# Peptides against a protein of PDB entry 6D0Y, part 95

Target 1, 225 residues: chain A of PDB entry 6D0Y
Amino acid sequence: ETEDHLESLICKVGEKSACSLESNLEGLAGVLEADLPNYKSKILRLLCTVARLLPEKLTIYTTLVGLLNARNYNFGGEFVEAMIRQLKESLKANNYNEAVYLVRFLSDLVNCHVIAAPSMVAMFENFVSVTQEEDVPQVRRDWYVYAFLSSLPWVGKELYEKKDAEMDRIFANTESYLKRRQKTHVPMLQVWTADKPHPQEEYLDCLWAQIQKLKKDRWQERHIL

## One batch from the design tools (peptide; made by RFdiffusion4, then SolubleMPNN)

Design b2_p18_5_s1 (from b2_p18_5, 7 letters changed)
Fold by OpenDDE base, seed 1:
Structure b2_p18_5_s1 (fold): chain B 225 residues (1-225), chain A 18 residues (1-18)
Amino acid sequence: as target 1 above (225 residues)
Amino acid sequence: SLEELAEKLLKEFEEELK
């Protein structure tokens, strides 16, 4: 495959086809694996790019990476490394919308067996621990709580199935923080959910209520958050 | 393993958040 052709294949995956999505993804994974010896850097860059710029295809690309990881673990590791670097860069650049999306993407990679559940739990523990930092703006504390909560629709079920005790601790710490924080609207947190089922509530409190309901419903999502 | 690598990478990220 030529580089241009690879770009086309990667960008167009998941679009209307005579074949099933699963079949197309498996086929593409095979093509990409075969071309890694010649185009690894290009393929890595392309996958990172589409993962970041096409959020509507989140599950498509996490699945594709999962399939590639099963074929080539080295490449899977390099991809995760690249995504983590991008997350760090996004935070440093104050690109919080991209950052939270990347956390969601990484969360879904747990479902695709690219990232271990305990590792994601540890990351969330670290996120929520930011609420205990002293002499920092509340907006910083709020963002990490938001990043945690807003990612749970993608990975909450898996994490509770494997690490329920640890997750309960994270939830308890989150609840404690939400009760004691000053109520305020933060623009960077409000971009992701246009439809607010409880507009009378503060945004994080509203999200917390939605996540609590989702948890109660055994992580079966009834509406898009 | 990939799991170990992922854990290491995430741990490094966590340390940078402190």
Scores: peptide ipSAE 0.030, ipTM 0.660, DockQ to the pose 0.018
Fold by OpenDDE base, seed 2:
Structure b2_p18_5_s1 (fold): chain B 225 residues (1-225), chain A 18 residues (1-18)
Amino acid sequence: as target 1 above (225 residues)
Amino acid sequence: SLEELAEKLLKEFEEELK
């Protein structure tokens, strides 16, 4: 395959076709594996790019990476390394939205057997431990909690299945922090419901409530968030 | 294994956050 063709294949995966998504992903993984000896660097860069720039295809590309990892463990490791590096760069550049997304992406890689569950738990433990840091802005503490909570829809089920005790500890620490942190009230757009005004809820409190509900529902999403 | 490598990378990241 030519580099241009590979780019097209990678970018278009998941689009409408005569075949199932699963078959397309398996096929693409095979093609990419075969081309790794000649185009490893290009393929790696392409996958990193689409992983970052096409958030709507998060699960597609994590699945693809999972399939590739099953075929070539070295490549999977290189990909994870690249994504971790990108996460570091995003944080250094204060690109917090990108950083949060990358954490979500890494989280879903756990489901794809690319990253071990204990490793992700350790990362989240470290994130939540930031809430205990002294002499740092609350926004920093809030961000790491947000990164943790906002990633749980993608990995919470797996982590609780494998590391329930550790996850409970992280949740307890998170809850404790949320109770003691200073609340910032942004005037919510008045949802004109005359009879039952939606209570003003701070964004982290709202997210926490959503995650608690998700946990209660055994991590089964009823609606596309 | 990839899992071990991933763990190493994540630990390195964690250390950098501190």
Scores: peptide ipSAE 0.030, ipTM 0.659, DockQ to the pose 0.018
Fold by OpenDDE base, seed 4:
Structure b2_p18_5_s1 (fold): chain B 225 residues (1-225), chain A 18 residues (1-18)
Amino acid sequence: as target 1 above (225 residues)
Amino acid sequence: SLEELAEKLLKEFEEELK
């Protein structure tokens, strides 16, 4: 495949075709693997780009990366490294919207066997540990809790299956923080779900409740958070 | 392995977050 054609293939994967998505992803993974010797850098950049810019295709690209990882661990590692670097850069740049998405993306990579569950647990432990930082804005603490909680729909099941004790500790720390943090009652910071009528609640508290329910439901998502 | 690399990278990330 030509470099330009690779871009097209990567960007268009997941679109309707005569074949299943899984088949298309396998096919694309094969194509990309074959072209890595010549176009590794380009492919890496493309995958990082679409991963970041096409959030609607999150699971498509995590799956693709998973397939590629199975074929080429070195490339998979480089991809993870690139994503982690991007996460670091996003945080340094205070681009929290991108950062939280990247955390979610990395979380789903656990399901795709690209990132080990213990590693993700460790990351989340570190995230929640930010709540213990002194002399920092609450927004910083809140964001890391948000990043953690908002990623659990993608990885909570896997993490609890493998690291339940550690996850329980993280949850306990999270709950403790949520109880003691200053709460705001601005409407924009409140959430309400149409599928389950309830009083509007502070966003993090509401998210916490949703995650608790998800956990109770054994991480089987029944509604979009 | 990739998992080991990921662990290393994530640990490094953790250190940066401290």
Scores: peptide ipSAE 0.030, ipTM 0.660, DockQ to the pose 0.018
Fold by OpenDDE base, seed 5:
Structure b2_p18_5_s1 (fold): chain B 225 residues (1-225), chain A 18 residues (1-18)
Amino acid sequence: as target 1 above (225 residues)
Amino acid sequence: SLEELAEKLLKEFEEELK
């Protein structure tokens, strides 16, 4: 395959086709694997780019990476490394919207068997531990809590199945922080459609309530907005 | 393994968060 063709294939995967999405992803994974010897760097860059710039295709590309990882675990590792580097760069550049999205992306990679559940738990433990840091702006503490909570729709089920005790501790620490933090008036965050509407509240409190509901519903999302 | 590599990478990242 030519570089241009590879770019087209990667960018257009998941679009309407006569074949199933699963079949198309398997096919593309095979094509990419075959071309890694000649175009590894290009493919890596392309996957990183689309992963970052096409959030509407998050699950498509995490699945694709999962399939590629199953075929070539070394490439999977390089991809994860690249994404972590990008996460670091996003934080350094104060691009917190991209950073939180990247955390979600990494979270979904756990479901795709690219990242181990214990590793993600450790990351979240570290995120929540920021709430205990002294001489740190609350906005920083809030962001890490937000990054953790907003990622749970993608990985909460898996993490609780494998690390329930650790997750409970993280939740307890999160709840404790949310109760003691200073509240600000920001737009309410509604990630999911819950059966029971809740009153308007601060965005982190709202998110916490949604996550608690999701947890009680065994991490099954009924309506995705 | 990829899992071990991922764990290492995440640990390195965690250290930078402190």
Scores: peptide ipSAE 0.030, ipTM 0.660, DockQ to the pose 0.018

Design b2_p18_5_s2 (from b2_p18_5, 10 letters changed)
Fold by OpenDDE base, seed 3:
Structure b2_p18_5_s2 (fold): chain B 225 residues (1-225), chain A 18 residues (1-18)
Amino acid sequence: as target 1 above (225 residues)
Amino acid sequence: SREELAKKLLEEFKKKLE
């Protein structure tokens, strides 16, 4: 395979095909594995790029990475390391939109057997621990809680199956913080009906309620959050 | 679904530690 061809294959995976998505992913994983000896760096860069720039294909690329990880454990490790570095860089640059998406991507990698559940729990513990930092802006605390909660739809089930006690502790700490933080009224981004059957909530409180409901439903989504 | 696809495709489970 040429470098240009690899780019095309990686970018176009998941598009309309006569074959199933599963077969296409398996086939692509095989192609990429075979080309790793010659194009590892290029493939790594391409995967990192599409992972960051194509959020609509999140589950496609996490699954692809999972397949590659199973075929080549070392490459999977290098990919995770690259993504973690990117996350750290995004945080340092205050690029919070990219950062939160990367956390979601990493979260779904747990489902794809790339990242161990305990490692993800540790990451979330670190995030929620920011709420305990003194002399820092509340916006910092809020963002890390948001990053944690907003990622749970992708990984909450797996983490509670593997580390329920630790997750409960994180939830308790989160709840405690949400109760004591200062709440502000922000303009709503949603269009409300005239009847306004739903009470207006602060965005983190709203997210918390949604996650609590998801947890109660054993992480089976019944509606879009 | 996310989990369904992963389970269907992945035969070997190799998880990495951060």
Scores: peptide ipSAE 0.027, ipTM 0.661, DockQ to the pose 0.033; fails the geometry check
Fold by OpenDDE base, seed 4:
Structure b2_p18_5_s2 (fold): chain B 225 residues (1-225), chain A 18 residues (1-18)
Amino acid sequence: as target 1 above (225 residues)
Amino acid sequence: SREELAKKLLEEFKKKLE
């Protein structure tokens, strides 16, 4: 495989095919594994790129990474490291849109057995701890809370199953912050179809309410609008 | 679900960053 071909394969995975998605992912994982000796860096970059640029295929690519991780443990580690590095760089650059995709991607990697649940909990603990920082802009605090909450649809179930006490602490801290933060009261559309629609309220409060509902529903996700 | 898809496809559970 050439680099260009690899790019095409990675970018087009999940599209209409005569084969099942599962088969295609397995096949692609095999192809990528075989090409790691020659194109590891390129593959890493490509996967990071699609993680950032194609959020609609998040689960596809996390699954792909999971398959790759199963095939090549070291590569899986390198990928996670690359993603974490990219996340840090994005945060440093105040590229929060990119960063949130990365957090969600990392979150779903827990489901794909690439990242351990305790590690993700630790990450979220670090995120929420930002709310306790002094002399930082609220937008920073808000983003980390947003990143945390908005990632829970992907990983909340797993984290509560494995680290319920720690998650409860994170939730408590989050709730505390949300109560004391300054609110702009900008309406936000619901991301979940709930039996009882949420009133339009400040985006973090709205998200919090939705996550609380999701938690109450034992993380059984409903239709996403 | 996202989780179900992952679990369906993955047979090995190598986890990082424990």
Scores: peptide ipSAE 0.026, ipTM 0.660, DockQ to the pose 0.032; fails the geometry check
Fold by OpenDDE base, seed 2:
Structure b2_p18_5_s2 (fold): chain B 225 residues (1-225), chain A 18 residues (1-18)
Amino acid sequence: as target 1 above (225 residues)
Amino acid sequence: SREELAKKLLEEFKKKLE
C-alpha cells in the first residue's frame, strides 16, 4: 500500500462503514502490521499524529495501538516512546492542553494492555509529587493534579484493581494538597436559566468531587465530566 | 465503556513498562 493510502485508512477508521468497528480495527491492524517492514516510520508518525490531533477518536486509536502492540511488541514500544517524547515536548512548549490530553491517551493505553498499570501509577505518583515541590508556582502544582485527576476516567478502574493501595496513597496526597492550596472562585458563565443544583466550586475541587463520585460508582460513567 | 471495548478486541496482549 502507498503512504497516502495508509494515511487515509488510519484517519478514517471509526467512521461510517458497512462493517463493525471491531472488524475494521482488526482489519486495519492487520494491514498496518503487514506494512511495518516497509512503512514503519510513516505509520508511527501517522499514529502519533492522529493520537494527538483527533481527541474524539481517542479510544479508537488506543485500541488500534493495542492491537498492533499485540501483533508487534517492538512497534508498540516505539509508539509509547514517541508519545512520551511528544508529552515532554508539549510541556516544554507550555502546551498544557495537548499535554493533558496525551496523559489521557497514555492512560487509556493501559486499558489496551500497551502500558503496564504499575508504570502509569508511577507516572501519577510523579505528577502528584509535584505538589510537594518548593518555590514553584501553584499553577504548576495544580496542573499536574489536574492531569492526574482528569485522566482517571480512562484508567481509574484498572489502576484500582491492580494497585489499590498505591492509588489510595495518591488520592490521600491529592486530597491533602487540595485542602491546603489557595483557592480562587470566579463566577461562571450562566448559560442556563435554571438554578444550578450545586453551588459553584473551584475547578479542581469540582473535578475532585466528580472523581470521588466516579470512584464511588465503581468507575462507571453515568455523567459527562 | 472504553475498557470494555479494549477487552473485547484484545485477547492477547503484551504490556510495556515505562
Scores: peptide ipSAE 0.025, ipTM 0.663, DockQ to the pose 0.032
Fold by OpenDDE base, seed 1:
Structure b2_p18_5_s2 (fold): chain B 225 residues (1-225), chain A 18 residues (1-18)
Amino acid sequence: as target 1 above (225 residues)
Amino acid sequence: SREELAKKLLEEFKKKLE
């Protein structure tokens, strides 16, 4: 395979074809595995790129990485390391939209057996610990809570099944922070409050309520968050 | 659905620690 051809194959996976998605993913994983000796760096870079630029195909690419990890365990490790480096770079560059997508991607990799549940729990513990940092802007604390909560639709079930005690601790810390943080009142929230009998919630409080409901529903989604 | 596809294909595969 040529480098350009590999790019085409990776970018187009998940599009309509005569074969099932499962079959296409398995086939592509085999092709990529065979080409690792010659194009490992290119394949690694391509997968990292689509992971951060194509959020609509998140599940497709996490599954592909899962299949590749099963075929080549070392490559799976290198991919995760590359993704963590990219996450750090995104944070340094203040590209928080890319960063949150990467966190969600890493979260779904737990479901694909690429990242172990304890590792993801440790990451979320680190995120929520930012709420305890002194002399930092609240926007920083809020973002890490947002990154944690907004990733739970992808991994909450698995983490609670494997690490319920640790997750309960993280939830308790999150709830405590949300109660004591300063609320910002945006004009749009006031408008919605006037139009409906119930007040419009602040975005993190709203997300928290949604996640609490999701947890209560045993992580079975009834609507898109 | 997002986790179902992955589990369907990868149920027997081991997880990795970072």
Scores: peptide ipSAE 0.024, ipTM 0.664, DockQ to the pose 0.032

Design b2_p18_5_s3 (from b2_p18_5, 8 letters changed)
Fold by OpenDDE base, seed 2:
Structure b2_p18_5_s3 (fold): chain B 225 residues (1-225), chain A 18 residues (1-18)
Amino acid sequence: as target 1 above (225 residues)
Amino acid sequence: SLEELKKKLLEEFEKKLE
């Protein structure tokens, strides 16, 4: 396979095909595994790129990485390391949108058996701990809470199944922070019924309420967040 | 086993697509 061909295969996975998505993913994983000796760095970069730039295919690519990890465990580790490096770079560059997508991607990798649940819990503990830092802009503190909460649709179920006590602690700390933070309300687009209109809410408070509902619904997402 | 892991991975993927 050429580099260009690999890029095409990776970018187009999940599109219309005569075969099932699962079959295509398995096939692509096999192709990529075979090409790792020659194109490991390129494949790593490509997967990192689609992870952050194609959020609509997040689950597809996490699954692909999971399959690759199952075939080549060392590659899985290298990929995670690359993603963490990219996350750090995104944060340094104040590219919070990219950073949150990376966090969500890493979160879903837990479901794909690439990242252990305790490791993800530790990451979220570190994120929420930022709320306790002194002389830090609230926008930074808010983002880490946002990154945590907005990733739970992908990994909340798994983490609560395995680390419920630790997750409850993180939730308690999050709730405490949300109660004491300065709130800024801005006009937002909301979906509501005619009989039950939703009032304007601060974005983190709104997200918190949504996540609480999701948790109550046993992490079964019924509505778009 | 790795094969079992792959199977579980795919099963979970299918659940997410539901």
Scores: peptide ipSAE 0.131, ipTM 0.737, DockQ to the pose 0.048
Fold by OpenDDE base, seed 3:
Structure b2_p18_5_s3 (fold): chain B 225 residues (1-225), chain A 18 residues (1-18)
Amino acid sequence: as target 1 above (225 residues)
Amino acid sequence: SLEELKKKLLEEFEKKLE
């Protein structure tokens, strides 16, 4: 495959086809695996790019990365490292929109067996720990809580199945913070759903309530949507 | 389905975050 052809294949996966999406993903994973010896760097860059720029295809590309990771463990690791670097850069630049999406992407990679559940729990522990930092603007603390909570629809079930005690601790710390934080009228961050059952509530309180309901329903989204 | 495909993924050694 040429570089241009690889770009086309990666960007167009999930579009109309005579074959199933699953079959197309398996096929693409095979093509990419075969071309890694010659185009590893290019493939890595392409996957990072589409992971950042095509949020509508989140589950498609996380699955693709999962398939590729199963075929080539080293490449999967390099991809995760690249994504983590991008996340850190976004956070340093206060690019909240890109950062939160990257967290969600990484969260779904747990379901694709790319990232271990304990590692994701550790990340969320680090996020929520920001609420305990001294002399930090509340907007920063709020964002990390938002990033944590808004990612749970993708990974909450898996994390509670494997790390329930640790997750409960994170939830307790989150709840404590939400009770004591100063509630002000600041711009709302985008949530994963347009359905706002509690529009009268502050955005973090509303999100918290939704996540609590999701947790109660054993992380089955259909029970709250 | 994608969910079924994810369940079929076999990863002996999951990647870790930095």
Scores: peptide ipSAE 0.183, ipTM 0.746, DockQ to the pose 0.031
Fold by OpenDDE base, seed 4:
Structure b2_p18_5_s3 (fold): chain B 225 residues (1-225), chain A 18 residues (1-18)
Amino acid sequence: as target 1 above (225 residues)
Amino acid sequence: SLEELKKKLLEEFEKKLE
């Protein structure tokens, strides 16, 4: 496969096909595995790119990475390292929208057995610990909380099953921060079920409430976040 | 759902590795 062909294959996976998604993912995983010796760096970059630019295909690509990692090529670790580097670069560039997609992607990689639950917990601990730093602008602190909370729909169940005490600590710290932070209220467009209406709230407070509901509902999604 | 698909896919592929 050529680099251009690999790009096409990766970008188009999950689109309309005569074959099942399972078959396509298996096939693509095989192709990528075979090409790793020659195009590892390119494949890593491509996957990082689609992870941040095609969030609608999050699960497809995390599954793909999971499949690659399952083939015992140690690809998962290298990919995660690349993603972390990209995350740091995004944060340095103040590209918070890109960064949050990367965090969500990493979160879902826990479900794909690419990232261990304790490692993800440690990452979230690091995120929430930023809220305790006085020299960090609130916009940055808010983003880390947002990144943490907004990723829990993907990984909260797994993390609480394995690290409930640590997660509770993170939640406590998050709650404490949310209570003391400066708030700005803006109109929000959210979808709620008729039986559980929600008033307009500040976006982090609203997100917090949603995550608390998810936690209470054993991480079964009932509302669009 | 995509998550359900992911779970199914991973389970199936993991079984193949066993």
Scores: peptide ipSAE 0.214, ipTM 0.795, DockQ to the pose 0.042
Fold by OpenDDE base, seed 5:
Structure b2_p18_5_s3 (fold): chain B 225 residues (1-225), chain A 18 residues (1-18)
Amino acid sequence: as target 1 above (225 residues)
Amino acid sequence: SLEELKKKLLEEFEKKLE
């Protein structure tokens, strides 16, 4: 395959096809694996690019990376390293929107068995630990909590299954922070249903409530988050 | 489904850990 053709294949995966998505992904994984000896750098760059720029295909590309990782473990590792570097760069540039998406992407990679659950737990521990640091603006502390909580719909089930004690600790620390932080009350829509009505809440408080409900429901989404 | 693929990946991963 030519480089241009590889780009086309990667970018167009998941679009309308006569074949199933699963078949297409398996096929593409095979093609990419075969071309790694010649186009490793290009393929790595392309995957990082689409992982960052095509959020609508998050689960498609995480699955693809999972398939590739199963075929070539070293490549999977290099991809994760590249994504972590990108995350750091995004944070350094104060690009919070890109950064949070990258965290979600990495979270779903746990489900694809590219990233080990303990590693993701460690990342979240690091995130929540920022709330305890001095001389850190609350906006940054809030973002790390947001990044953690907003990623749990993708990976909470897996992490609690394997690291429940550690996750409980993270939750406790998160709850403690949310109780003591300065709150900025803004109008918001609650799109989730609970047994009891809830008053107007700050965004993070609302998200916390949603995640608590999700946890209670064994991480099965019943409502739009 | 994608979920089925992920399950297959899990199986392969578990085999590697054995």
Scores: peptide ipSAE 0.254, ipTM 0.833, DockQ to the pose 0.031

